# Peptides against a protein of PDB entry 8YVU, part 3

Target 1, 39 residues: chain A of PDB entry 8YVU
Amino acid sequence: PQLCYILDAILFLYGIVLTLLYCRLKIQVRKAAITSYEK
Target 2, 160 residues: chain B of PDB entry 8YVU
Amino acid sequence: TWLTVLKKEQEFLGVTQILTAMICLCFGTVVCSVLDISHIEGDIFSSFKAGYPFWGAIFFSISGMLSIISERRNATYLVRGSLGANTASSIAGGTGITILIINLKKSLAYIHIHSCQKFFETKCFMASFSTEIVVMMLFLTILGLGSAVSLTICGAGEEL

## One batch from the design tools (peptide; aimed at target 1 C23, target 1 (a further copy) A32)

Design b1_p8_6_s1 (made by RFdiffusion4, then SolubleMPNN; from b1_p8_6, 4 letters changed)
Fold by OpenDDE base, seed 1:
Structure b1_p8_6_s1 (fold): chain B 39 residues (1-39), chain C 160 residues (1-160), chain D 39 residues (1-39), chain A 8 residues (1-8)
Amino acid sequence: as target 1 above (39 residues)
Amino acid sequence: as target 2 above (160 residues)
Amino acid sequence: as target 1 above (39 residues)
Amino acid sequence: VDELLKAL
């Protein structure tokens, strides 16, 4: 039972990190698209 | 395009694979140190008896290390070596998943048959612990397989 | 205990999906960058 | 890994 909760915590942290990275990457795509339209 | 992305993530995938391998090895060693698996009745620890945490961790570790080295040195011979290791690691991962699923089924069946309501019973505790460890190892193995397959695709793309 | 394992499965699936989405988004960023350089 | 993630 304790190991399960530890795994949940690790997976949850991993999910948060990936979500943040995804958001950052999405912002980069948007910036790149805007820059491409301005050129 | 996809190959180019995978190539840039090759180092990350390699590191992830090594980390996964190390975690699997750590779990394997801890379980072997705490529990005399050979003396445990039944197939609750069949994956451990088969030595999966050890050989699986080795395969994933070698694959990840070779991938990282291949990427850093950018040598053709290392690319081939990495491709071979990644392919072997992917096969090992698939086999490991199969073994872990079988072990998980046996462990769950054991828990069901013995109606393990009393967690304090030694057999029920061992079965529950085994199930938890097997599930963790299964997740780690799936992650390792995903990384190995990704690295294999990258290596194949570089060879073409 | 069962709820913990269910949560593990959900978080694991979420992690896989996010990883795939991240890879797709990264490809889009690279394609956008290449297209910007060709223009 | 964290540095790699930041570099990405």
Scores: peptide ipSAE 0.455, ipTM 0.807, DockQ to the pose 0.102
OpenDDE base, seeds 2, 3, 4, 5: peptide ipSAE 0.438, 0.414, 0.431, 0.472; ipTM 0.794, 0.781, 0.793, 0.809; seed 5 fails the geometry check

Design b1_p8_6_s2 (made by RFdiffusion4, then SolubleMPNN; from b1_p8_6, 4 letters changed)
Fold by OpenDDE base, seed 5:
Structure b1_p8_6_s2 (fold): chain B 39 residues (1-39), chain C 160 residues (1-160), chain D 39 residues (1-39), chain A 8 residues (1-8)
Amino acid sequence: as target 1 above (39 residues)
Amino acid sequence: as target 2 above (160 residues)
Amino acid sequence: as target 1 above (39 residues)
Amino acid sequence: VEALLKAL
């Protein structure tokens, strides 16, 4: 049971990191789209 | 620049791959230290007997390190090396997943055969423990494979 | 213990989905960047 | 490590 909780913690951390990266990338895509419309 | 962002992403994937490799190595080492797999009857620990946690961890670590170094030095020869290492790591990851799935099936079959109603029976405990470790290793291997494949695609895109 | 493994499965699935979405978003960003350079 | 920190 303890090993399972360790895995949960690792997967949770991975999920958080990916979510943050996804959010950053999404913001970049939006900025790029806005810049392309201004040209 | 977008290129800088992509490079940072590659480095992150490399770090993730190294971390996954290190965790796999740690699990392998712990299992080998706590359990004498050679004396365990059956193929419950077939993935460990095959040495997957060790060689898999090495491949992932090398792939991740090469990817990070290639990104930092921005040299063409390092990019090719990283691509090769990532490809090898992806193959190793796929093989590892296969081995772990086989091990998981054997572990589950063992639990079924012994009708493990009592967790504290030595045989049932070992089978349950092996199943838990194999599942953990399987998830880590899939994560490592995902990172290796991503790095391989990125490297291939740079060579084209 | 069963709940822990279920959580692991959910988190794992979440991680895979996020990775795929991230890859798709990255490809879109690359395409947008290429289009901006051709202008 | 720096990339990881920047990614965070």
Scores: peptide ipSAE 0.453, ipTM 0.821, DockQ to the pose 0.086
OpenDDE base, seeds 1, 2, 3, 4: peptide ipSAE 0.428, 0.440, 0.425, 0.417; ipTM 0.803, 0.815, 0.793, 0.807

Design b1_p8_6_s3 (made by RFdiffusion4, then SolubleMPNN; from b1_p8_6, 4 letters changed)
Fold by OpenDDE base, seed 5:
Structure b1_p8_6_s3 (fold): chain B 39 residues (1-39), chain C 160 residues (1-160), chain D 39 residues (1-39), chain A 8 residues (1-8)
Amino acid sequence: as target 1 above (39 residues)
Amino acid sequence: as target 2 above (160 residues)
Amino acid sequence: as target 1 above (39 residues)
Amino acid sequence: VQELLKAL
């Protein structure tokens, strides 16, 4: 049971990090789209 | 730009593959150090008895390293070598997954047969512990296989 | 223990999906950057 | 990624 909880913690942390990176990247895409529309 | 994207992706996949391999190796060594698998009755540790954590980790590590080296040197011969290593690692990963699934099935069957209601029984504890480790190894192997396959596809695309 | 393994599987799948989405989004950002540079 | 590679 302890190993399972450790794996859950690692996977959860990985998921959070990926979500943050995805959000940052999504903001970058939106900014790039706005700049292309203003040109 | 596409080449730079693919290059960055290849490096990331290579690092992921090496990391996965190292974690698998660490788990294998820890299990071998804590438990004398040779003296444990049953097929609960069949994946460990087969030496998968060791040879699988080696294959993934070599594949990841070759991918990184190939990307850095931009030499055609290294690209072919990396493709070969990634293909071999993909095959090894697939074999490892198969072994781990078989081990998992055996472990689950063992738990079911012994009706492990009491966690404190030595046999039930060992079977549960083995199952947990096998599941962790399975996840790591799937990650390694995913990276190896991705690198193989990238390498094949460069040869075309 | 069964719930823990189910959670592991869900988190693992989530991690894979997010990785794929991140890769796709990264490609889109790069494409947008290229189109902005060619203008 | 490059920093991770250097750390390995």
Scores: peptide ipSAE 0.437, ipTM 0.802, DockQ to the pose 0.055
OpenDDE base, seeds 1, 2, 3, 4: peptide ipSAE 0.394, 0.420, 0.400, 0.409; ipTM 0.800, 0.796, 0.781, 0.796

Design b1_p8_6_s4 (made by RFdiffusion4, then SolubleMPNN; from b1_p8_6, 5 letters changed)
Fold by OpenDDE base, seed 5:
Structure b1_p8_6_s4 (fold): chain B 39 residues (1-39), chain C 160 residues (1-160), chain D 39 residues (1-39), chain A 8 residues (1-8)
Amino acid sequence: as target 1 above (39 residues)
Amino acid sequence: as target 2 above (160 residues)
Amino acid sequence: as target 1 above (39 residues)
Amino acid sequence: LEELLQAL
């Protein structure tokens, strides 16, 4: 049971990190799209 | 487009595969160091007795290294050398996938057999611990499978 | 223990989906950068 | 690995 909870914690942390990276990347795509539209 | 992305991330996938293999090896060695598997009655740690974490890690490491070498050769060497490295990486990836499928089947069988409902408290604890380790190995196996599939598709794309 | 394994499966699936989405978004950023460079 | 992480 303890190992299962440790794995859950690792996977949860991984999910949070990926979500943050995804959000940052999404913002970059939006900025690139805006810059392309103004040109 | 999808093949070009996989090619650009090939080194990352290779590194991920090597890392997954090393983690699997580390877990295998830790379990072997903490528990005397040879003295445990039953098939709870039969996957460890078979040495799967060791040879599986070696195969994944080779596949990952070949992927990294292939990507580096694309930048500096002839197309033939790159194609050869990609083909070797694809073959290694396919072998890795096969090994992972076999391990997955064994892991699922162990999880099903070792449900701990009929064992004494000490045996039940060991069976529960074994099940947890098998689940961790299953996750690592799935990660390795994902990397191997990605490398195989990348290698197949270079052959076309 | 069953709930822990279910949580592991959900978190694992979430991690895979986020990885795929991250890869797709990264491709979009690269395409936008190439398009901006050609203009 | 750091170069790969930066490239990603």
Scores: peptide ipSAE 0.422, ipTM 0.801, DockQ to the pose 0.148
OpenDDE base, seeds 1, 2, 3, 4: peptide ipSAE 0.416, 0.415, 0.359, 0.369; ipTM 0.800, 0.799, 0.775, 0.794

Design b1_p8_7 (made by RFdiffusion4)
Pose (drawn by RFdiffusion4):
Structure b1_p8_7 (pose): chain A 39 residues (1-39), chain B 160 residues (1-160), chain C 29 residues (1-29), chain P 8 residues (1-8)
Amino acid sequence: as target 1 above (39 residues)
Amino acid sequence: as target 2 above (160 residues)
Amino acid sequence: CYILDAILFLYGIVLTLLYCRLKIQVRKA
Amino acid sequence: DPYLEIYF
């Protein structure tokens, strides 16, 4: 009954999860590009 | 096979360490700049008053930088420094967790007994705001400490 | 406030859709 | 390299 930031609290978790998943994907793709471009 | 997986997967832990260090500064500066932290009737601030946002800000940052640079450049003396910075950051997080827990204990002791019936917007909006902020910081610090301890245990993997 | 929260509430949907598309594309690669 | 193209 006192919404706004209670619903906005889980959005911060959503942001953290996405900002970490993109970092893990970028590092993984960079490693895959390095391993595939050597030969 | 744990050691190999932890070794190959290393610099993301530095990414999440530096993300914790960067996001700790914004909260610490905003909370310590918007209003004085020594004239609170409920003395709600028990973590920002102890320097915790500025106690592990350039502390987690240096552990994350060392961990990131470790795979980028395999320096002779950088491997030794990375383990020390990881274990010092593990100790700093262990202290931060307990100080943040006693901050939650005091904030709940303030809001719990006759200070404000039901939710906020009666007399102490700042008390609920500080409680929610500290809970978010505690969760983010748990996330950072878990990765810091995982990197500390992964980094040795050998005698000395 | 509430509507401001709603405007950034669907940004996550599109962001995750593009993230899944990138994942499927890199799986194909 | 498809991986290099996706990276950029």

Design b1_p8_7_s1 (made by RFdiffusion4, then SolubleMPNN; from b1_p8_7, 6 letters changed)
Fold by OpenDDE base, seed 5:
Structure b1_p8_7_s1 (fold): chain B 39 residues (1-39), chain C 160 residues (1-160), chain D 39 residues (1-39), chain A 8 residues (1-8)
Amino acid sequence: as target 1 above (39 residues)
Amino acid sequence: as target 2 above (160 residues)
Amino acid sequence: as target 1 above (39 residues)
Amino acid sequence: NPFVKILE
């Protein structure tokens, strides 16, 4: 059961990092779309 | 298109496949070095006895390396070689999943039959440890299979 | 202990979905950058 | 690519 909790911690950290990267990327797409619309 | 996405991420998929293979190999070597699998009662380490962490890691490593080389050199013969290797890795991954599921069932059945309430009992500890390692390898194998299938689809799309 | 394995499955699925979405979004950012460069 | 960023 200890290994399961370690795996959970790794997967949870991976999920958090990916979520942050996804949010940053989504903001970049939105900024690019707004800039393209104003041109 | 999805094919364009897979082509752009081909190197990432290849690296993921190699990493998965290396982790599986590490788990295999650690378990085989620490435990005498041949003297353990039951088939709770059947996947290790079958040598899956070793030959599976070889197939995934080769397919991942070929995918990276194919993307870097952009040669037609490398694309076909990568497609063949990824197809072989997909078959190996499917076989590996089957072996790991069988091992998982045997480990869970062992825990159930012996009514393992005390974790510190040697037999129950080994069965529980096997279950945890097999589950981890199952997740890694699913990741490897997903990357191999994705690379196969990408390679097949380039041949069309 | 059973909850740990369920959590592993959920986090694993979440990681796969986020990876696919991240790849899709990254392509959108690249397409937007190319379109902005051509204008 | 997060893994490529870590490995390269």
Scores: peptide ipSAE 0.479, ipTM 0.811, DockQ to the pose 0.076
OpenDDE base, seeds 1, 2, 3, 4: peptide ipSAE 0.463, 0.466, 0.438, 0.435; ipTM 0.813, 0.813, 0.800, 0.808

Design b1_p8_7_s2 (made by RFdiffusion4, then SolubleMPNN; from b1_p8_7, 5 letters changed)
Fold by OpenDDE base, seed 5:
Structure b1_p8_7_s2 (fold): chain B 39 residues (1-39), chain C 160 residues (1-160), chain D 39 residues (1-39), chain A 8 residues (1-8)
Amino acid sequence: as target 1 above (39 residues)
Amino acid sequence: as target 2 above (160 residues)
Amino acid sequence: as target 1 above (39 residues)
Amino acid sequence: NPYVELLQ
């Protein structure tokens, strides 16, 4: 059970980090799309 | 801007908030239906006795619905209503986290005091089950709070 | 422990889905950058 | 929207 809770914490932290990275990457896609539209 | 990004994700955040609320409500209903919480020794189900899965789910559901409606209608009165509901949901989420942390501490203390080595013992099983459910509810509450705070920031930015 | 393993499975699946979405989004950013460079 | 991206 202790290993399971440790895994939960690691996976939860991983999910948060990936969510933040996904949001930043989505902003980059939008910026790239705007730049391509202005050209 | 970050505000523009949050506005575009407002419907997604609202849906996430409603989903989180529904899952919390389902867990609360199942636990209350299967277990007689009032007859359980100790305060290992204090969050359920406080009714958090129910009132928290209502606040999150209302906040999520208002956020979706506000995005679709784009009316000033709906934006203000959504901001108010999301603010209330953020406060409710913070309170819920506090209640769940207190419950988690009580459940862990119960396991420690009773030296629960045998999982099949009724008291230890209930304490372990409570701990697992409270941890799940805590994760869901953190997700709901994150969505509510994001929607609050989005709504506040629209008022400026 | 069973609920902990269920949570692990959900978080693991969430992590995999986010990783796939992140990879797809990264490919889109690269394609958008190439298109902007050719213009 | 991750849901929209899943459908694309």
Scores: peptide ipSAE 0.373, ipTM 0.788, DockQ to the pose 0.126
OpenDDE base, seeds 1, 2, 3, 4: peptide ipSAE 0.364, 0.363, 0.330, 0.352; ipTM 0.778, 0.790, 0.767, 0.787; seed 2 fails the geometry check

Design b1_p8_7_s3 (made by RFdiffusion4, then SolubleMPNN; from b1_p8_7, 6 letters changed)
Fold by OpenDDE base, seed 3:
Structure b1_p8_7_s3 (fold): chain B 39 residues (1-39), chain C 160 residues (1-160), chain D 39 residues (1-39), chain A 8 residues (1-8)
Amino acid sequence: as target 1 above (39 residues)
Amino acid sequence: as target 2 above (160 residues)
Amino acid sequence: as target 1 above (39 residues)
Amino acid sequence: NPYVKLLR
C-alpha cells in the first residue's frame, strides 16, 4: 500500500508537468496561428 | 512521418530504457538482500528466483546505451548493433511480462487461499509486498518494452 | 488500498494520453515554424 | 527536447 502511494505521487507529478508543457505548447500554437492570420 | 518523430526521440527512448533497467535492478537487489527468497513458501517471488530484475536490466541497459551511441555517431555498424540489441530487449521484455504475470497470479492465489485478512501475519505481508513489487516491475517492463519496440521500428526504418 | 491501484491505472492512462497529445502538438508547432520560414 | 534541457 505504501508503494502504491509513492507511484501515485510520481504519476501525479508527471501528469502535472505534462499538463503544463501541453498548455505552453497550445499557447505557442495559438500565437503562431494568430500571427499567420494577421499576415 | 512517425519514423522521423521516433528518430528524433531515439536518445530519449534510450535514456528511458536505461532508467527502467536501473530501477528494476534496484528492486531486485533490495528484495534479494532483505528477503531470503529461497526459503519463502508458495513461489511468491518466482520472477526474482528466475533472475529477471538482473538479466532484464542488462538487456535494457545495453540496448539503451547502444541506441544513444548509434544516434550520436550515426555509423552503420552501430545502427545494426542497436537494432539487434533492441530486438533482443523486446524479446526479453515480452518474456519478462509473462514471468511477472505468472508471479502475480501465484501471489494473488496465495492471498486468496490463506484468507489474508490480517496483513500483520508474516506470510500475508510477504505476499502483499510481492504483489506490489511485481505490479511496479510489470509497469516498468511495459515501459521498457514500449521503448525497445519503438527503437526497433526506428532502426528498421533506417536500414530500408 | 484497492482505490490506490485504480488511481494508479487512471494516472498511467492519463500520462500516456497526454504524451501522445503532446507529441501531436509538437509536430504541429514544427509544421507551423517550417511554413513561417518558407514565407 | 524539453526533457534534455532538464537533464542539462
Scores: peptide ipSAE 0.310, ipTM 0.769, DockQ to the pose 0.099
OpenDDE base, seeds 1, 2, 4, 5: peptide ipSAE 0.296, 0.299, 0.309, 0.298; ipTM 0.782, 0.778, 0.785, 0.777; seed 1 fails the geometry check

Design b1_p8_7_s4 (made by RFdiffusion4, then SolubleMPNN; from b1_p8_7, 5 letters changed; failed a check: a repeat of another design)
Amino acid sequence: NPYVELLR

Design b1_p8_8 (made by RFdiffusion4)
Pose (drawn by RFdiffusion4):
Structure b1_p8_8 (pose): chain A 39 residues (1-39), chain B 160 residues (1-160), chain C 29 residues (1-29), chain P 8 residues (1-8)
Amino acid sequence: as target 1 above (39 residues)
Amino acid sequence: as target 2 above (160 residues)
Amino acid sequence: CYILDAILFLYGIVLTLLYCRLKIQVRKA
Amino acid sequence: DYIEKIEA
């Protein structure tokens, strides 16, 4: 009954999860590009 | 096989360490700049007053930088420094967890007894704001400490 | 406030959709 | 660019 930031609290978790998943994907793709471009 | 997986997956731990260090500064500066932290009737601030946002800000940052640079450049003396910075960051997080827990204990002791019936917007909006902020910081610090301990136990993997 | 929260509430849907698309594309690669 | 290097 006192909404706004209570619903906005889980959005910060959503942001953290996405900002970490993109970092993991970028590092993984960079490693895959390095391993595939050597030969 | 746990050691190989932890070794090959290393610099993301540094990414989440430096993300924790960077996001700790913003909260610490905003909270310590918007209003004085020594004239609170409920003495709500028990973590920002102890320097915790500025106690592990350039502390987690250096451990994340060392961990990132470790795989980028395999320096002779950087490997030794990375383990020390990881274990010091583990100790700092261990202390931060308990200080933040006693901050939650005091904030709940303030809001629990006759200070404000039901939710906020009666007399102590700052108390609920500080409680929510500290809970978010505690969760983020737990996330950061778990990665710091994982990197600490992955880095040695050998005698000395 | 509430509407401001709603405007950034769907940004996550599109962001995750593009993230899944990138994942499928990289899987194909 | 990284996807192109992987496909190559």

Design b1_p8_8_s1 (made by RFdiffusion4, then SolubleMPNN; from b1_p8_8, 5 letters changed)
Fold by OpenDDE base, seed 1:
Structure b1_p8_8_s1 (fold): chain B 39 residues (1-39), chain C 160 residues (1-160), chain D 39 residues (1-39), chain A 8 residues (1-8)
Amino acid sequence: as target 1 above (39 residues)
Amino acid sequence: as target 2 above (160 residues)
Amino acid sequence: as target 1 above (39 residues)
Amino acid sequence: SLIELIRK
């Protein structure tokens, strides 16, 4: 049971990090699309 | 485009694969050091008896190292070697998943048959511990397989 | 312990899905960058 | 990427 909670914590942290990276990448895609449209 | 992305992330995938392999090796070593699996009745530790944490870790480590070296040196012979190693690691990962699933089923069956409500019982504790370790190993194996498959696709794209 | 394993499975699946989405989004960023460079 | 992770 303790090992399970440790795994949960690791996976949760991984999920948060990936979510933040995904959001940053999504913003970059939007910026790139806007720049391409203005050219 | 997918191949280009995988190529740029090849080092990351290789590092992830090595890390996964090292964690698997650590779990295998800890379990073998704490428990004498040969004297445990039943197939609760079948994955450990099969030696998967060890040979799987070796395959994933070699695959990851070859992938990193191949990317850094950009030599054709290393690319082919990495492709072969990653393919072998992917097969090993698939086999490992199968072994771990079988182990998990046996462990769960043991818990259900013995109605293991008393966790202080040695046999029930061992079955519960095995289940937890096998689940962790299964997740790590799936991550390792994902990295190995990604590296295989990347290597195949370089050969085309 | 059962709830912990269920949470592990959900978080693991979430991690896989996010990784796939991240890869797709990264490809889109690269495609957008290439298209912007060709214009 | 690992570089993006470091830039965080």
Scores: peptide ipSAE 0.431, ipTM 0.802, DockQ to the pose 0.084
OpenDDE base, seeds 2, 3, 4, 5: peptide ipSAE 0.430, 0.407, 0.444, 0.428; ipTM 0.800, 0.790, 0.812, 0.797; seed 4 fails the geometry check

Design b1_p8_8_s2 (made by RFdiffusion4, then SolubleMPNN; from b1_p8_8, 3 letters changed)
Fold by OpenDDE base, seed 1:
Structure b1_p8_8_s2 (fold): chain B 39 residues (1-39), chain C 160 residues (1-160), chain D 39 residues (1-39), chain A 8 residues (1-8)
Amino acid sequence: as target 1 above (39 residues)
Amino acid sequence: as target 2 above (160 residues)
Amino acid sequence: as target 1 above (39 residues)
Amino acid sequence: DYIKLIEK
């Protein structure tokens, strides 16, 4: 039972980190698209 | 800029907020239907007694809907309305987190005081169940607050 | 205890979905970078 | 709409 709560915490943290990384990557894609359009 | 990113994701954030609100409402209704909270001894369901799942869900739902409508119709009055609603939802979310943390502390204290080693005691089971539900609601409330704050920042940026 | 396992399952599924989306986005970024380099 | 945006 204690292991379950630890797993929840790890998975939750993982989800947050992935969401942040996804947002950063999406920003990078948009920047790349804008730079390509200005050329 | 971060503002530009938030503006493009405004509809998604609004949908997330509505979804979070609906899940919270579902949990509230299920708990209220299965358990007679009024007859449960102790403050292990204090957040439910305060009605947070209901009024919080309403605030988040309204905020999310206004955000989506504002983005789709692109009307100035809707933008202002969305900003106000998101601000109110952010305050509500913060209050909700506080209530849930207090409830969680009380539930954990109850478990500790009664030395709930035997899961078969109804009171210990209820306290453990309350703890689990409150933790889930806390996570959902944090997600909702994050979306509401993001929408508030986005709306404030559009007015500047 | 059962609710903990349900939460684990939901968070795990969410993590998998985000990982797949992240991978797709990363591939798109790479394709965009290659196309920009060939021009 | 968001699902369509993810698919693009």
Scores: peptide ipSAE 0.322, ipTM 0.781, DockQ to the pose 0.108
OpenDDE base, seeds 2, 3, 4, 5: peptide ipSAE 0.320, 0.294, 0.321, 0.317; ipTM 0.785, 0.776, 0.788, 0.785

Design b1_p8_8_s3 (made by RFdiffusion4, then SolubleMPNN; from b1_p8_8, 4 letters changed)
Fold by OpenDDE base, seed 1:
Structure b1_p8_8_s3 (fold): chain B 39 residues (1-39), chain C 160 residues (1-160), chain D 39 residues (1-39), chain A 8 residues (1-8)
Amino acid sequence: as target 1 above (39 residues)
Amino acid sequence: as target 2 above (160 residues)
Amino acid sequence: as target 1 above (39 residues)
Amino acid sequence: SYIELIRK
C-alpha cells in the first residue's frame, strides 16, 4: 500500500517533467519553422 | 516568448480546465451520493463539507469556457471577461488547494490517532478513503490552477 | 488502496501517451532541421 | 482539439 503512493508521486512527477519537455520541444519546432520561413 | 506559446495554447488550456472541473464535480457528486458526509465523525471530509468540489468546478468551468469563447470570437470584451474569470479561478484554485491540504492533514492525523492497522474498521476505512480522494482532488486542483494561471498570464499579455 | 492503483494506471497511461507525443514531435523537429539544411 | 493534436 505504501508503495502505491510512492509510485503515484513518481508518476505524477514524471508527467509534469514530460509536459514541460513537450512544451520546450514545441517551442523549438516553432522557432525552427520561423527560421525556415524567413530564409 | 512564453506569452506567445500560451496564446497559441489558450484553447487547449481552456479545455483542460473544463475537463479538470468536470472530473472534480464528478468526484464530488459520487462521494456525496455514496457517503452521508454530515454523519461522518471528524473532519476527514472537510473539503467536501466546504463545498469545494462544486463551487470550484463552477469557477473553473466558467473560466475555461470564457477562454475558449474569447479565443474563437476574438472580441475585446470577451478577452477582458476571460481575464477576470481566469483570475477568479486562480484565486479559487489556490483556496481549494489550501482547503484540501488542511483536509489531508486532518485525515492523516485521524489515521494516526486511531492506529488504523486493521483495515476492516469502518472509521479507518473511511479515513483512508478520504485521504485517497483528497489526494486525487488535490492533483486535479493543481492542474486546474496551472491552467487558470496560464490563461490569466495569456489574457494579461493580450491587454498589454 | 484500490483508488491508489487506479490513479497509478491513469498516470501511467498519461505518461505513455505523452512519451509517444514527445517522440513524434522530436521526429518532426529532426525532419524540419534536415529540410532546412538541404535547402 | 486535443485529439487533433494527437493526430498530427
Scores: peptide ipSAE 0.366, ipTM 0.778, DockQ to the pose 0.087
OpenDDE base, seeds 2, 3, 4, 5: peptide ipSAE 0.348, 0.328, 0.350, 0.355; ipTM 0.776, 0.771, 0.780, 0.782; seed 5 fails the geometry check

